Peptides against a protein of PDB entry 4BOS. Designs and how they scored, part 4

Target 1, 163 residues: chain A of PDB entry 4BOS
Amino acid sequence: PVLTRTVVPADNSCLFTSVYYVVEGGVLNPACAPEMRRLIAQIVASDPDFYSEAILGKTNQEYCDWIKRDDTWGGAIEISILSKFYQCEICVVDTQTVRIDRFGEDAGYTKRVLLIYDGIHYDPLQRNFPDPDTPPLTIFSSNDDIVLVQALELADEARRRRQ
Target 2, 163 residues: chain A of PDB entry 4BOS as posed
Amino acid sequence: PVLTRTVVPADNSALFTSVYYVVEGGVLNPACAPEMRRLIAQIVASDPDFYSEAILGKTNQEYCDWIKRDDTWGGAIEISILSKFYQCEICVVDTQTVRIDRFGEDAGYTKRVLLIYDGIHYDPLQRNFPDPDTPPLTIFSSNDDIVLVQALELADEARRRRQ

## One batch from the design tools (peptide; aimed at target 1 W73)

Design b1_p9_6 (made by RFdiffusion4)
Pose (drawn by RFdiffusion4):
Structure b1_p9_6 (pose): chain A 163 residues (1-163), chain P 9 residues (1-9)
Amino acid sequence: as target 2 above (163 residues)
Amino acid sequence: FAPQSSTPL
């Protein structure tokens, strides 16, 4: 089986569309983004002690309004939040310097999902099978550390191809 | 708007 990127639209909401794709088991639905952003705003507004002006670079309310736009990019705050909401580890494979940032690293989730990130774009990763009957898999066990190794190598390859 | 970093806090 081969680790594979599926290219989602680069419409400013790729982070949300990529997370949705993997946590829902391989469903591409760009229309999920506005609702996922509202979910983020709901959680950010619910903990102003943590989501402080220092963390957000603006007021809690300003951040909520900002993230609800269709043209703002999701990042680490959003990913941390979505990991908890979906109760899975979200592994971002960064092809800029070839590393993995593992959200939910110490929450003991049983599930793991992967996104590939080049500093500008987010796309989901999935495992493809050479058997005609076996569909791709986007949710992996937290015990499954080999998929992380394959993702690191894909990151190396992706870095080379992009250059 | 610029893309946001994925590095955890």

Design b1_p9_6_s1 (made by RFdiffusion4, then SolubleMPNN; from b1_p9_6, 5 letters changed)
Fold by OpenDDE base, seed 4:
Structure b1_p9_6_s1 (fold): chain B 163 residues (1-163), chain A 9 residues (1-9)
Amino acid sequence: as target 1 above (163 residues)
Amino acid sequence: SLPQSVRKL
């Protein structure tokens, strides 16, 4: 089995598209972003004590309005929220540093999904099987450390190609 | 705290 990336549009909503892809088992839907942005805003608004100005860099209300714009980028805050919402680890491999950031690792989730990040763009990762009739896998066991090794290898290759 | 490596630019 080989871990590969599916390139999603670079339309400012690549994070949301990528998360949707992996948690829904490989469904590419670039139109998912508006509802996911609203979901983020709703969750942020529901807990202003936790999602404080210190965490958000702006007031709670300002952040909610900001993230609902179609041209603003999601990041670690959104990944953390979506990890909790979908009840899975979200593992992000960074091609610039060849490191994996694990979101939700302390929650005891049994499932993990993977994204690849290059500093400005997110793509989803999937496991392809030798049998072409076996659909790619996007949801892994949280104990599957082989997929993390494969993700690091993929990131390292991406880094070398840029040099 | 949240990992800084995947934060917004």
Scores: peptide ipSAE 0.058, ipTM 0.784, DockQ to the pose 0.229
OpenDDE base, seeds 1, 2, 3, 5: peptide ipSAE 0.058, 0.052, 0.052, 0.053; ipTM 0.788, 0.777, 0.773, 0.779; seeds 1, 3, 5 fail the geometry check

Design b1_p9_6_s2 (made by RFdiffusion4, then SolubleMPNN; from b1_p9_6, 4 letters changed)
Fold by OpenDDE base, seed 1:
Structure b1_p9_6_s2 (fold): chain B 163 residues (1-163), chain A 9 residues (1-9)
Amino acid sequence: as target 1 above (163 residues)
Amino acid sequence: SAPQSVRKL
């Protein structure tokens, strides 16, 4: 089995497209972003005590309006929210640092999904199998440390191509 | 807009 990357469009919504891809088992749908942005805005609006200006960098209302724009980029806040919403770890391997940031790691989730990030773009990762009749896997056990090693290998190779 | 980030909250 080999961990590979599916390149999604660089349309300002690659984070949302990538998350949707992995949590839905490998479904590529760039049109998913508007609804995911609205979902995040709804969650943020629902807890203004936690999602304060100190956390958001702007008022709760301003952030909700901002994230719903089709040209704004998601980040750690969005990943954290989506991890909690989908009840899975979201592991992001950064090709610039060759490190994995694990979101939801202390929540006790049994599943994890993986994204690869290069500083300006997110793509989803999947495990491919030699059997052509076995579809790629995007949802892994949170105990599967091999997939994290493979993700680091992908990131390291990507970095070496740019160095 | 703010750049996409992997920084943990």
Scores: peptide ipSAE 0.071, ipTM 0.802, DockQ to the pose 0.829
OpenDDE base, seeds 2, 3, 4, 5: peptide ipSAE 0.062, 0.064, 0.064, 0.061; ipTM 0.753, 0.792, 0.786, 0.751

Design b1_p9_6_s3 (made by RFdiffusion4, then SolubleMPNN; from b1_p9_6, 5 letters changed)
Fold by OpenDDE base, seed 1:
Structure b1_p9_6_s3 (fold): chain B 163 residues (1-163), chain A 9 residues (1-9)
Amino acid sequence: as target 1 above (163 residues)
Amino acid sequence: APPQSVKKL
């Protein structure tokens, strides 16, 4: 089995598409972003004490309006929120630094999903199996450190190709 | 649009 990436559209919503892909077991739906953006806005609005201007860089209301636009990019705030919502670790391997940021790592989740990030684009990762009857796996055990090693290897190779 | 970020909160 090997870890591979599925390239999703670079349409400003690649983060949402990628998260949806992995948490839904490998379902590619580029149209999922609007509802996910609304979900983010709803959660942000629900806790203005935590999601303060200091965290958001703008007022709570302004952020909610901003993230619901179809041309704005999600980031760490969105990943953190989606990790909590889907009750899984979201592990992002960065091809620029060859490092993994683990969101939700302290929450005690039993599942993890993986994204690959190149500085301007997110893609989902999946494990492919040699058996043609076994579909790719996108949801891993949070104890599966092998997949993290494979993600780092994948990112390192990607980095080398661009240097 | 601002770039996507991977920095943890």
Scores: peptide ipSAE 0.058, ipTM 0.775, DockQ to the pose 0.888
OpenDDE base, seeds 2, 3, 4, 5: peptide ipSAE 0.052, 0.055, 0.056, 0.055; ipTM 0.767, 0.768, 0.773, 0.767

Design b1_p9_6_s4 (made by RFdiffusion4, then SolubleMPNN; from b1_p9_6, 5 letters changed)
Fold by OpenDDE base, seed 4:
Structure b1_p9_6_s4 (fold): chain B 163 residues (1-163), chain A 9 residues (1-9)
Amino acid sequence: as target 1 above (163 residues)
Amino acid sequence: SPPQSVRKL
């Protein structure tokens, strides 16, 4: 088995497309972003005490309006929200630093998904199997540390290629 | 605006 990257469009919604891909088991749907943006806005609006100006950098309402635009970028706030919504750990391997940031790691989720991030773009990761009849896996056990090692290997190779 | 970032909250 080998961990590979699926390149999604760089259309300002790559985070949403990537998350959707992995949590839905490998479904590439670049049109998923508007509804996911709406979902984020709904969740942010539902808890203004937590999603404060200090966290958001703008008022709660302004953030909700902002994230629903088709050209605004999601980040750690969105990943944290989506981790909680989908009840899975979201692991992001960064090709600039060759490190993995784990979102939802303290929530006790049994599942993890993986993204690769280069500072301006997110892509999803999947495990491919030798048997051509076995579909790629995007949802891993939270105990599967091998996939994290493989993700770091991918990031290290990507970093070497860009330097 | 918040950046596209992996920094934890």
Scores: peptide ipSAE 0.072, ipTM 0.808, DockQ to the pose 0.667
OpenDDE base, seeds 1, 2, 3, 5: peptide ipSAE 0.071, 0.064, 0.070, 0.075; ipTM 0.802, 0.803, 0.795, 0.812; seed 5 fails the geometry check

Design b1_p9_7 (made by RFdiffusion4)
Pose (drawn by RFdiffusion4):
Structure b1_p9_7 (pose): chain A 163 residues (1-163), chain P 9 residues (1-9)
Amino acid sequence: as target 2 above (163 residues)
Amino acid sequence: PPLPPAGEP
């Protein structure tokens, strides 16, 4: 089986659309983004002690309004939050310098999902099977460290192809 | 290394 990127629309909400795709087992639904952003705002507003002005670069309320827009980009804050909400590890494979940032690293989730990130875009990763009957798989066991190795190699290849 | 930043156009 081969680790594969599926290209979601680069409409400013790719982070949410990619996370949704992998946690829902391979469903592409761009309309999920506004609701996922509202979920983020709900969680950010619920912990102003943690989500401080220093962390957000603005007030808690300003950040909530900002992330609810259809043109702002999700990042590490959003990913950390979505990892907990969905109770899975979200592994972002960064093709800029070829590394993996593992959200939920120490929460002992049983599940793992992967996104590929080039510094501008987010797309989901999935495992494709050469068997006509076996659909792609987007959720992997936390014990499954080999998929992380395959993702690192895909990151190398993706970096070479992009250049 | 830095984590993925939030941003906008």

Design b1_p9_7_s1 (made by RFdiffusion4, then SolubleMPNN; from b1_p9_7, 4 letters changed)
Fold by OpenDDE base, seed 1:
Structure b1_p9_7_s1 (fold): chain B 163 residues (1-163), chain A 9 residues (1-9)
Amino acid sequence: as target 1 above (163 residues)
Amino acid sequence: GPLPQEGSP
C-alpha cells in the first residue's frame, strides 16, 4: 500500500474540497465548497462565546459573512471546526516544513484523515492498495502512525522536487 | 499555533 495525493482544483476552496474528499471516503466534489462554507458559518454563529473576536480576528458576524464568500481562504480555524464537526483528527502535512499539524489530536477521536499542504494549496491524501478491486482508503485509525510516516515521506519528496 | 491558509497559486 502506498499513500498518494489527489490533486483538486486551485479554486480558492481547495481546503473544503480536500476535507470533503477524505471525510466522505474519497469523493471528489469541487461543488461542495459553498455548503461547507455555510456549515462553518453556522457553527461559528451558534457559539459566539467560544468563537469570539479574539479567536476569529473579526466579529462573529463579520467572519460568517466572510467565510461564505466563494473567494476567501480557509485555514486553521476552518480545519479545527471541520475536525470537530466530522469527529475526526485532521492531519495536515506541510511540504515546506515536512511537518504534520494535527487538528483535533486532543479530542480522543478514533479516526484521522490527511491533507497535504504546500503553503497555498491543499490536496487530500489516500492509501492505495495492491488489489485493484480494493478502493483507496481516506479514513485511518488514529493509532495508525505508519500513515503519518508515509505522509512525511510524501511531503519530503514533494519538497525535493521543488528544489 | 499554525495558521495554514489555502489559496490559489
Scores: peptide ipSAE 0.150, ipTM 0.798, DockQ to the pose 0.458
OpenDDE base, seeds 2, 3, 4, 5: peptide ipSAE 0.124, 0.083, 0.077, 0.068; ipTM 0.781, 0.762, 0.775, 0.803

Design b1_p9_7_s2 (made by RFdiffusion4, then SolubleMPNN; from b1_p9_7, 4 letters changed)
Fold by OpenDDE base, seed 2:
Structure b1_p9_7_s2 (fold): chain B 163 residues (1-163), chain A 9 residues (1-9)
Amino acid sequence: as target 1 above (163 residues)
Amino acid sequence: GPLPAEGSP
């Protein structure tokens, strides 16, 4: 089994596209971004006490309007929200630092998904199997630490390619 | 590392 990267469009919504890809089992749909943005906005708007200005860096209403724009960037806040919504750990391997940030790691989720991040772009990761009839896997056990090692290998290789 | 943030060139 090999962990591989699927390159998604760099259209300012790659995070949402990437998350959608992995949580839906490998469905590439760049058109999912508007709905993903609206989903996040709805979640934030539904709990203004939790999603406070202190967390958002702006008022709840301002954030909701902001994230629904088609050109605004998602980050750690959005990943955290999506992790909670999909009830899975979202692991982001950074090719610049060869480090994995784990979102939702303390929530007790049994599943994890993986993204690869280069500082300005997100792509989804999947496990390919030697049997061509076995579809790629995008949702892993939260106990599968081998996939994290493989993600680090991918990140390290990507880093070396840039040097 | 840096805080993960989405971006496009």
Scores: peptide ipSAE 0.061, ipTM 0.738, DockQ to the pose 0.503
OpenDDE base, seeds 1, 3, 4, 5: peptide ipSAE 0.048, 0.060, 0.059, 0.047; ipTM 0.743, 0.760, 0.758, 0.771

Design b1_p9_7_s3 (made by RFdiffusion4, then SolubleMPNN; from b1_p9_7, 4 letters changed)
Fold by OpenDDE base, seed 4:
Order: C-alpha cells, then structure tokens, then sequence
Structure b1_p9_7_s3 (fold): chain B 163 residues (1-163), chain A 9 residues (1-9)
C-alpha cells in the first residue's frame, strides 16, 4: 500500500475541503466549505472564554465574521477546532520542513487523518491498496506510525521536486 | 507549526 495525495482546488477553502475529504472517507466535495466555516464559527462563538483574542488574534465576534467569508484561509486554529469536532488527530505534513504537526495528539483519539501542506495549500492524503476494488483509506489508527513515515517520505519527495 | 495564512482580501 502507498500513501498518495489528492489535489483539491486552490479556491481559498482547500483546508476545509481536505479535512472533509479525509474525515468522510474520501469524499471530494469543494462545496462543503460554507457549512464547515459556519460550523467553526458556531463552535468559536459558543466558548468566548476559551477562544479568546489571545488565541484568535482578533475578537471572538470578528473571527466568526471573518472565517465565514468565502475567501479567508484556514490554518492551525481551524485544524484544532476540526480535530476536536471530529474527534480525531489531524496530522499535517509540511513539505517545506518535512515535519509532521499533530493536532489533537493529547486528546486520546483512536483515529487520525493526514493532510499535506506546502505553506499556502492543503491537500488530503490517502492510502491506496494493490486491489483496485478496495477503496482508499483516509482514516488511520492513531497507533499507525507507518503512515506517518510514508507521509514524511511523500513530503520529502515533494520538497526535492521543488528544489 | 502551521501558520494561519492572511487570506483576507
């Protein structure tokens, strides 16, 4: 089995599309972004003490209005929120540094999903199987360290191609 | 770690 990248549109909502893809088992739906943005805004609005200006970089209300725009980009804050919402680790391999950042690693989740990030764009990762009739896997055990090694290899190869 | 891109117009 090999880990592969599915390229999603660079339409300002690539993070949301990528997360949706992996948590839904490999469903590519760029139209998912508006609802996911609203979901994040609702979660943030529900806990202004936790989602403070120190965390958000802006007021709670300002963030909620901002994230619901169709042209604003998600990042670490949104990944953290989505990890908690979907109750899974979100592991992001960075092609610039060839490092994996884990979100939700301290929450005790049994599942993890993987994204690849190049500094401005997110794509989902999936495991492909030799049997073409076996669908790709996007949700892994949080104990599956092999997939993390494969993600690092994929990122390293991507970095080399850009050099 | 990953940064939040300034995606505002």
Amino acid sequence: as target 1 above (163 residues)
Amino acid sequence: GPLIPEGSP
Scores: peptide ipSAE 0.064, ipTM 0.787, DockQ to the pose 0.531
OpenDDE base, seeds 1, 2, 3, 5: peptide ipSAE 0.062, 0.063, 0.060, 0.061; ipTM 0.785, 0.785, 0.772, 0.777

Design b1_p9_8 (made by RFdiffusion4)
Pose (drawn by RFdiffusion4):
Structure b1_p9_8 (pose): chain A 163 residues (1-163), chain P 9 residues (1-9)
Amino acid sequence: as target 2 above (163 residues)
Amino acid sequence: NDPPDVTPL
């Protein structure tokens, strides 16, 4: 089986579209983005003690309004939040310097999903099978550390190809 | 937009 990127639209919501794709088991639905952003705003507004002006670079309300736009990019705050909401580890494979940032690292989730990130774009990763009957898998066990190794190598290859 | 940071807090 081979770890594979599926290219989602680069419409400013790729982070949400990629996360949705992997946690829903391989469903591409760009229309999920506005609702996922509203979910983010709901959670950010619910904990102003944590989501402080220092963390957000603006007021809590300003951040909520900002993230609800269709043209703002999701990042680490959004990913941390989506990891808890979906109760899975979200592993971002960064092809800029070839490393993995593991959201939900210490929450003991049983599930793991992967995104590939080049500093500008997010796309989902999945495992493809050479058997005609076996569809791609996007959700992996937290015990499954080999998929992280394959993702690191894909990150190396992706870095080489992009240059 | 500024490039998103993916380093956890």

Design b1_p9_8_s1 (made by RFdiffusion4, then SolubleMPNN; from b1_p9_8, 5 letters changed)
Fold by OpenDDE base, seed 4:
Structure b1_p9_8_s1 (fold): chain B 163 residues (1-163), chain A 9 residues (1-9)
Amino acid sequence: as target 1 above (163 residues)
Amino acid sequence: NAPPNIKLL
């Protein structure tokens, strides 16, 4: 079994597309972004005490309007929210640092999904199997630490290629 | 896109 990267469009919504891909079992749908942006805005708006200006860098309402634009970038805030919404750990391997940031690791989720980040762009990761009749896996056990090792190997190779 | 290094709990 090999962990591989699926390149999604660089259309300013790659984070949302990537998350959707992995949590839906490998469905590539760039058109998912507007609804996911709206979902983020809804959740942010629902808890202005938690999602404060100190966290958002702007007022709660301004952030909601901002994230719903089709050209604005998501990041850790969105990943945190989506981890909670989809009830899974979201693990992001960074090709620049060869480190994994784990979102939702303290929530006790039984599932994890993986993204790869290169400093600008997010892509989803999937495990491919030797049997062609076995579909790729995007949702892993939260106890599957082998997939994290494989993600680090992918990131390390990517870093070597860029240096 | 923005980095994943400022995690929220």
Scores: peptide ipSAE 0.335, ipTM 0.869, DockQ to the pose 0.464
OpenDDE base, seeds 1, 2, 3, 5: peptide ipSAE 0.320, 0.331, 0.328, 0.320; ipTM 0.870, 0.865, 0.873, 0.873

Design b1_p9_8_s2 (made by RFdiffusion4, then SolubleMPNN; from b1_p9_8, 4 letters changed)
Fold by OpenDDE base, seed 1:
Structure b1_p9_8_s2 (fold): chain B 163 residues (1-163), chain A 9 residues (1-9)
Amino acid sequence: as target 1 above (163 residues)
Amino acid sequence: MAPPDIRPL
């Protein structure tokens, strides 16, 4: 088994496309972003006490309007929200730092999914199997530390290619 | 604990 990335379009919505891909078991749907943006906005709007200006950097309403734009980028706030929504740990391996940021790691989820991030783009990760009849896996056990090692290896290789 | 701000530029 080998961990690989699927390159999704660089259309400002790569985070949403990537999350959708992994949580849906490997379904590539670049058109999923508008609804996911609205989902984020709805959740942000539902808890203005938590999603305050201190957290958002702008008013709750302004943030909701901002994230629903088709040209704005999601980040840690969106990943955190989507982790909670899909009830899974979202692990982001950063090729610039060769580190993994784990979202939802203390929530007790039994599942994890993985994204790879290069500073300006997100892609989903999947495990491929030698058996051609076995489809790639995108949802892993939260106890599967091997997949995290493999993700770090991918990030390190990507970093070396840029040296 | 606040998560790191992973946001593309």
Scores: peptide ipSAE 0.090, ipTM 0.790, DockQ to the pose 0.153
OpenDDE base, seeds 2, 3, 4, 5: peptide ipSAE 0.080, 0.080, 0.086, 0.080; ipTM 0.784, 0.780, 0.788, 0.781

Design b1_p9_8_s3 (made by RFdiffusion4, then SolubleMPNN; from b1_p9_8, 5 letters changed)
Fold by OpenDDE base, seed 4:
Structure b1_p9_8_s3 (fold): chain B 163 residues (1-163), chain A 9 residues (1-9)
Amino acid sequence: as target 1 above (163 residues)
Amino acid sequence: QAPPSIVPL
């Protein structure tokens, strides 16, 4: 089994597209972004005490309006929220640093999904199997540490290709 | 996109 990267469009919504891809079992749908942005805004608006100005860098209302724009970038805040919403760990491997940031690791989720980040773009990761009739896997056990090793290997290879 | 550098919430 090999962990591979599926390149999604760089349309300012690659994070949302990538998360949707992995949590839905490998469904590529770039049109999912508007609704996912609304989902983020809804969750942020629902708890202004938790999602404070200190966390958001702007007022709760301003952030909600901002994230719903089609050209604004998501990041750690969105990943954290989506991890909670989908009840899974979201593990992001960074090709620039070759490290993995785990979102939701303290929540006790039994499943994890993986993204790869290169400094400006997010893509989803999937496990391919030798049998071509076996579909790729995007949802892994939270105890599957092999997939994390494979993600680091993939990131390291990507980094070396750019040097 | 923004990095996953912020401490997870």
Scores: peptide ipSAE 0.228, ipTM 0.853, DockQ to the pose 0.443
OpenDDE base, seeds 1, 2, 3, 5: peptide ipSAE 0.227, 0.220, 0.223, 0.227; ipTM 0.849, 0.851, 0.850, 0.853

Design b1_p9_8_s4 (made by RFdiffusion4, then SolubleMPNN; from b1_p9_8, 3 letters changed)
Fold by OpenDDE base, seed 3:
Structure b1_p9_8_s4 (fold): chain B 163 residues (1-163), chain A 9 residues (1-9)
Amino acid sequence: as target 1 above (163 residues)
Amino acid sequence: NAPPNITPL
């Protein structure tokens, strides 16, 4: 099996689209972004003590209004929130550093999903199988360390192409 | 988009 990248639109909401893709088993729906943003805002608003200004870099209310805009960028905060919501590790491989950041790694989740980040854009990763009748896999076992190695290989190859 | 290498929550 081969780990591959699915390129999603660069519409400022690629993170949300990518997360939705992997947690829903490979469903590409860029129109999911507004609801994903609202979901995050709802979670943040529900716990202002945890999601403090120190963490958000702005007041809880300001963040909620900000993240619901169609042009604001998500990052580590949003990934952390989505990891907790979907109860899975979200592993992001960076093509610039060839490193993986693991979100939710201490939560004891049995599942992990993978994204690839190039310094600006997020895309989802999937495992393709030799059997054409077997659909690509986007949700992996948290014990599957081979997929992390494959993700690093993809990132390294991408980095080499830019050199 | 913002990088993923910020300390997770």
Scores: peptide ipSAE 0.355, ipTM 0.879, DockQ to the pose 0.450
OpenDDE base, seeds 1, 2, 4, 5: peptide ipSAE 0.060, 0.057, 0.350, 0.340; ipTM 0.768, 0.761, 0.874, 0.879

## One batch from the design tools (peptide; aimed at target 1 N12 D70)

Design b1_p10_1 (made by RFdiffusion4)
Pose (drawn by RFdiffusion4):
Structure b1_p10_1 (pose): chain A 163 residues (1-163), chain P 10 residues (1-10)
Amino acid sequence: as target 2 above (163 residues)
Amino acid sequence: SPSYTTGQSS
């Protein structure tokens, strides 16, 4: 089986669309983004002690309004939040310098999902099977460290191809 | 710590 990128629309909401795709087992639905952003705002507003002005670069309320827009880009704050909400490890494979940032690293989730990130775009990763009957798989066991190795190699290859 | 590009576009 081969680790594969599926290209979601680069409409400013790719982070949410990619996370949704992998946690829902391979469903592409761009319309999920406004609701996922509202979920983020709900969680950010619920903990102003943690989501401070220093962390957000603006007031808690300003951040909530900002992330609810259709043109702002999700990042580490959003990913950390979505990992907990969905109770899975979210592994971002960064093809800029070829590394993996593992959200939920120490929460002991049983599940793991992967996104590929080039500094501008997010797309989901999935495992494809050469058997006509076996659909792609987007959720992996936390024990499954080999998929992380395959993702690192895909990151190398993706970096080479992009250059 | 993870760091990712932030911003917006219209």

Design b1_p10_1_s1 (made by RFdiffusion4, then SolubleMPNN; from b1_p10_1, 4 letters changed)
Fold by OpenDDE base, seed 4:
Structure b1_p10_1_s1 (fold): chain B 163 residues (1-163), chain A 10 residues (1-10)
Amino acid sequence: as target 1 above (163 residues)
Amino acid sequence: MMSLTTGSSS
């Protein structure tokens, strides 16, 4: 089995598209962004004590209005929120540093999904199998550390191509 | 290590 990336559009919503792809088992839907933005805003608005200005960098209401804009993009805050919502680890491998940031790793989730990040763009990762009758896998066991090694290998290869 | 940041084009 080989870990590969699926390139999604660079339209300011690549994080949302990428997360949707992996948590839905490999469904590419760039039109998912508006609803996912609203979902995040809804979650944030529902718990102003937890999602404080200290976490958001702005007031709860300001963040909710801001994240729903189509010209804003997500980062660690949004990944953390989506990890909690989908009840899975979201592991992001960075091609610039060849490091993995694991979101939700302390929550005891049994599943993990993987994204690849180049500093400005997110893409989803999937495992392809040699058997053509076996569909690609996007949701992994949280005990599957081999997939993390494979993600690092992808990132290292990408980094070498840029150097 | 680059921080995963929330941002905007505006």
Scores: peptide ipSAE 0.100, ipTM 0.782, DockQ to the pose 0.603
OpenDDE base, seeds 1, 2, 3, 5: peptide ipSAE 0.075, 0.097, 0.073, 0.078; ipTM 0.783, 0.791, 0.779, 0.781

Design b1_p10_1_s2 (made by RFdiffusion4, then SolubleMPNN; from b1_p10_1, 5 letters changed)
Fold by OpenDDE base, seed 2:
Structure b1_p10_1_s2 (fold): chain B 163 residues (1-163), chain A 10 residues (1-10)
Amino acid sequence: as target 1 above (163 residues)
Amino acid sequence: MMKLTTGSSS
């Protein structure tokens, strides 16, 4: 088995597309972004006490309107929200630093998904199997640390290609 | 622009 990267469009919604891909078992749908943005906005709006201005950097209502724009992009805040929503650990391997940021790592989730990040773009990761009849895997056990090692290897190779 | 943080192009 080998971990591979699926390149999604380099638009402002690459994070959302990437998350959708991995949590849906490998479904590439760049058109998912508006719905994903609405999902995040709905979650934020539903809990103004938790998603405070201190966390969002703007009022709850302002954030909800803002994140639904097509020229805004998601980051750590949105990843955290999506981790909670999908009840999975979201691991982001950074090709610039060859480090993994784990979101939801302390929540006790049994599943993890992986993204690769280069500083400006997110892509989803998947495990391919030797058997061509076995579909790629995007949802892993949160105990599968081998996949994290493989992700780091991918990131390291990517970094070496750019430096 | 580093997108690990929430941001916008405008």
Scores: peptide ipSAE 0.139, ipTM 0.791, DockQ to the pose 0.445
OpenDDE base, seeds 1, 3, 4, 5: peptide ipSAE 0.138, 0.110, 0.042, 0.139; ipTM 0.808, 0.778, 0.719, 0.807

Design b1_p10_1_s3 (made by RFdiffusion4, then SolubleMPNN; from b1_p10_1, 3 letters changed)
Fold by OpenDDE base, seed 2:
Structure b1_p10_1_s3 (fold): chain B 163 residues (1-163), chain A 10 residues (1-10)
Amino acid sequence: as target 1 above (163 residues)
Amino acid sequence: SMSLTTGSSS
């Protein structure tokens, strides 16, 4: 088994496309972005007490309008929201720092998904198996720390290639 | 916390 990267379009919605890919078991659908943006906005709007200006950096309503634009991109806030929605740990391996940031790690989720991030772009990660009849895996056990090691290896290699 | 590039082109 080997962990591999699926390159998604470098548009404003790469985070959403990447998350959709991994949580849906490896479905590449760049057209998912508008609905995912609306999903996030819906979640934020549903709980203005929790999703306050302190968290969002803008008013609840302003954020909802903002995230639904096609020229805005997500980050830690959106990852946190999506982690909660999909009830999974979202692990982001950074190719610049060769570190993994975990979102939802304290929530007790049994599943984790992995993204690779280079400072401006997100891609999804998947495990490919030697058996051609076994489809790639994008949803891992939250106890599978080997996949995190593999992700770090990918990040380290990517970092070295840029130096 | 890390922003991980939340942002906008405008």
Scores: peptide ipSAE 0.132, ipTM 0.808, DockQ to the pose 0.648
OpenDDE base, seeds 1, 3, 4, 5: peptide ipSAE 0.118, 0.100, 0.108, 0.111; ipTM 0.801, 0.803, 0.807, 0.796

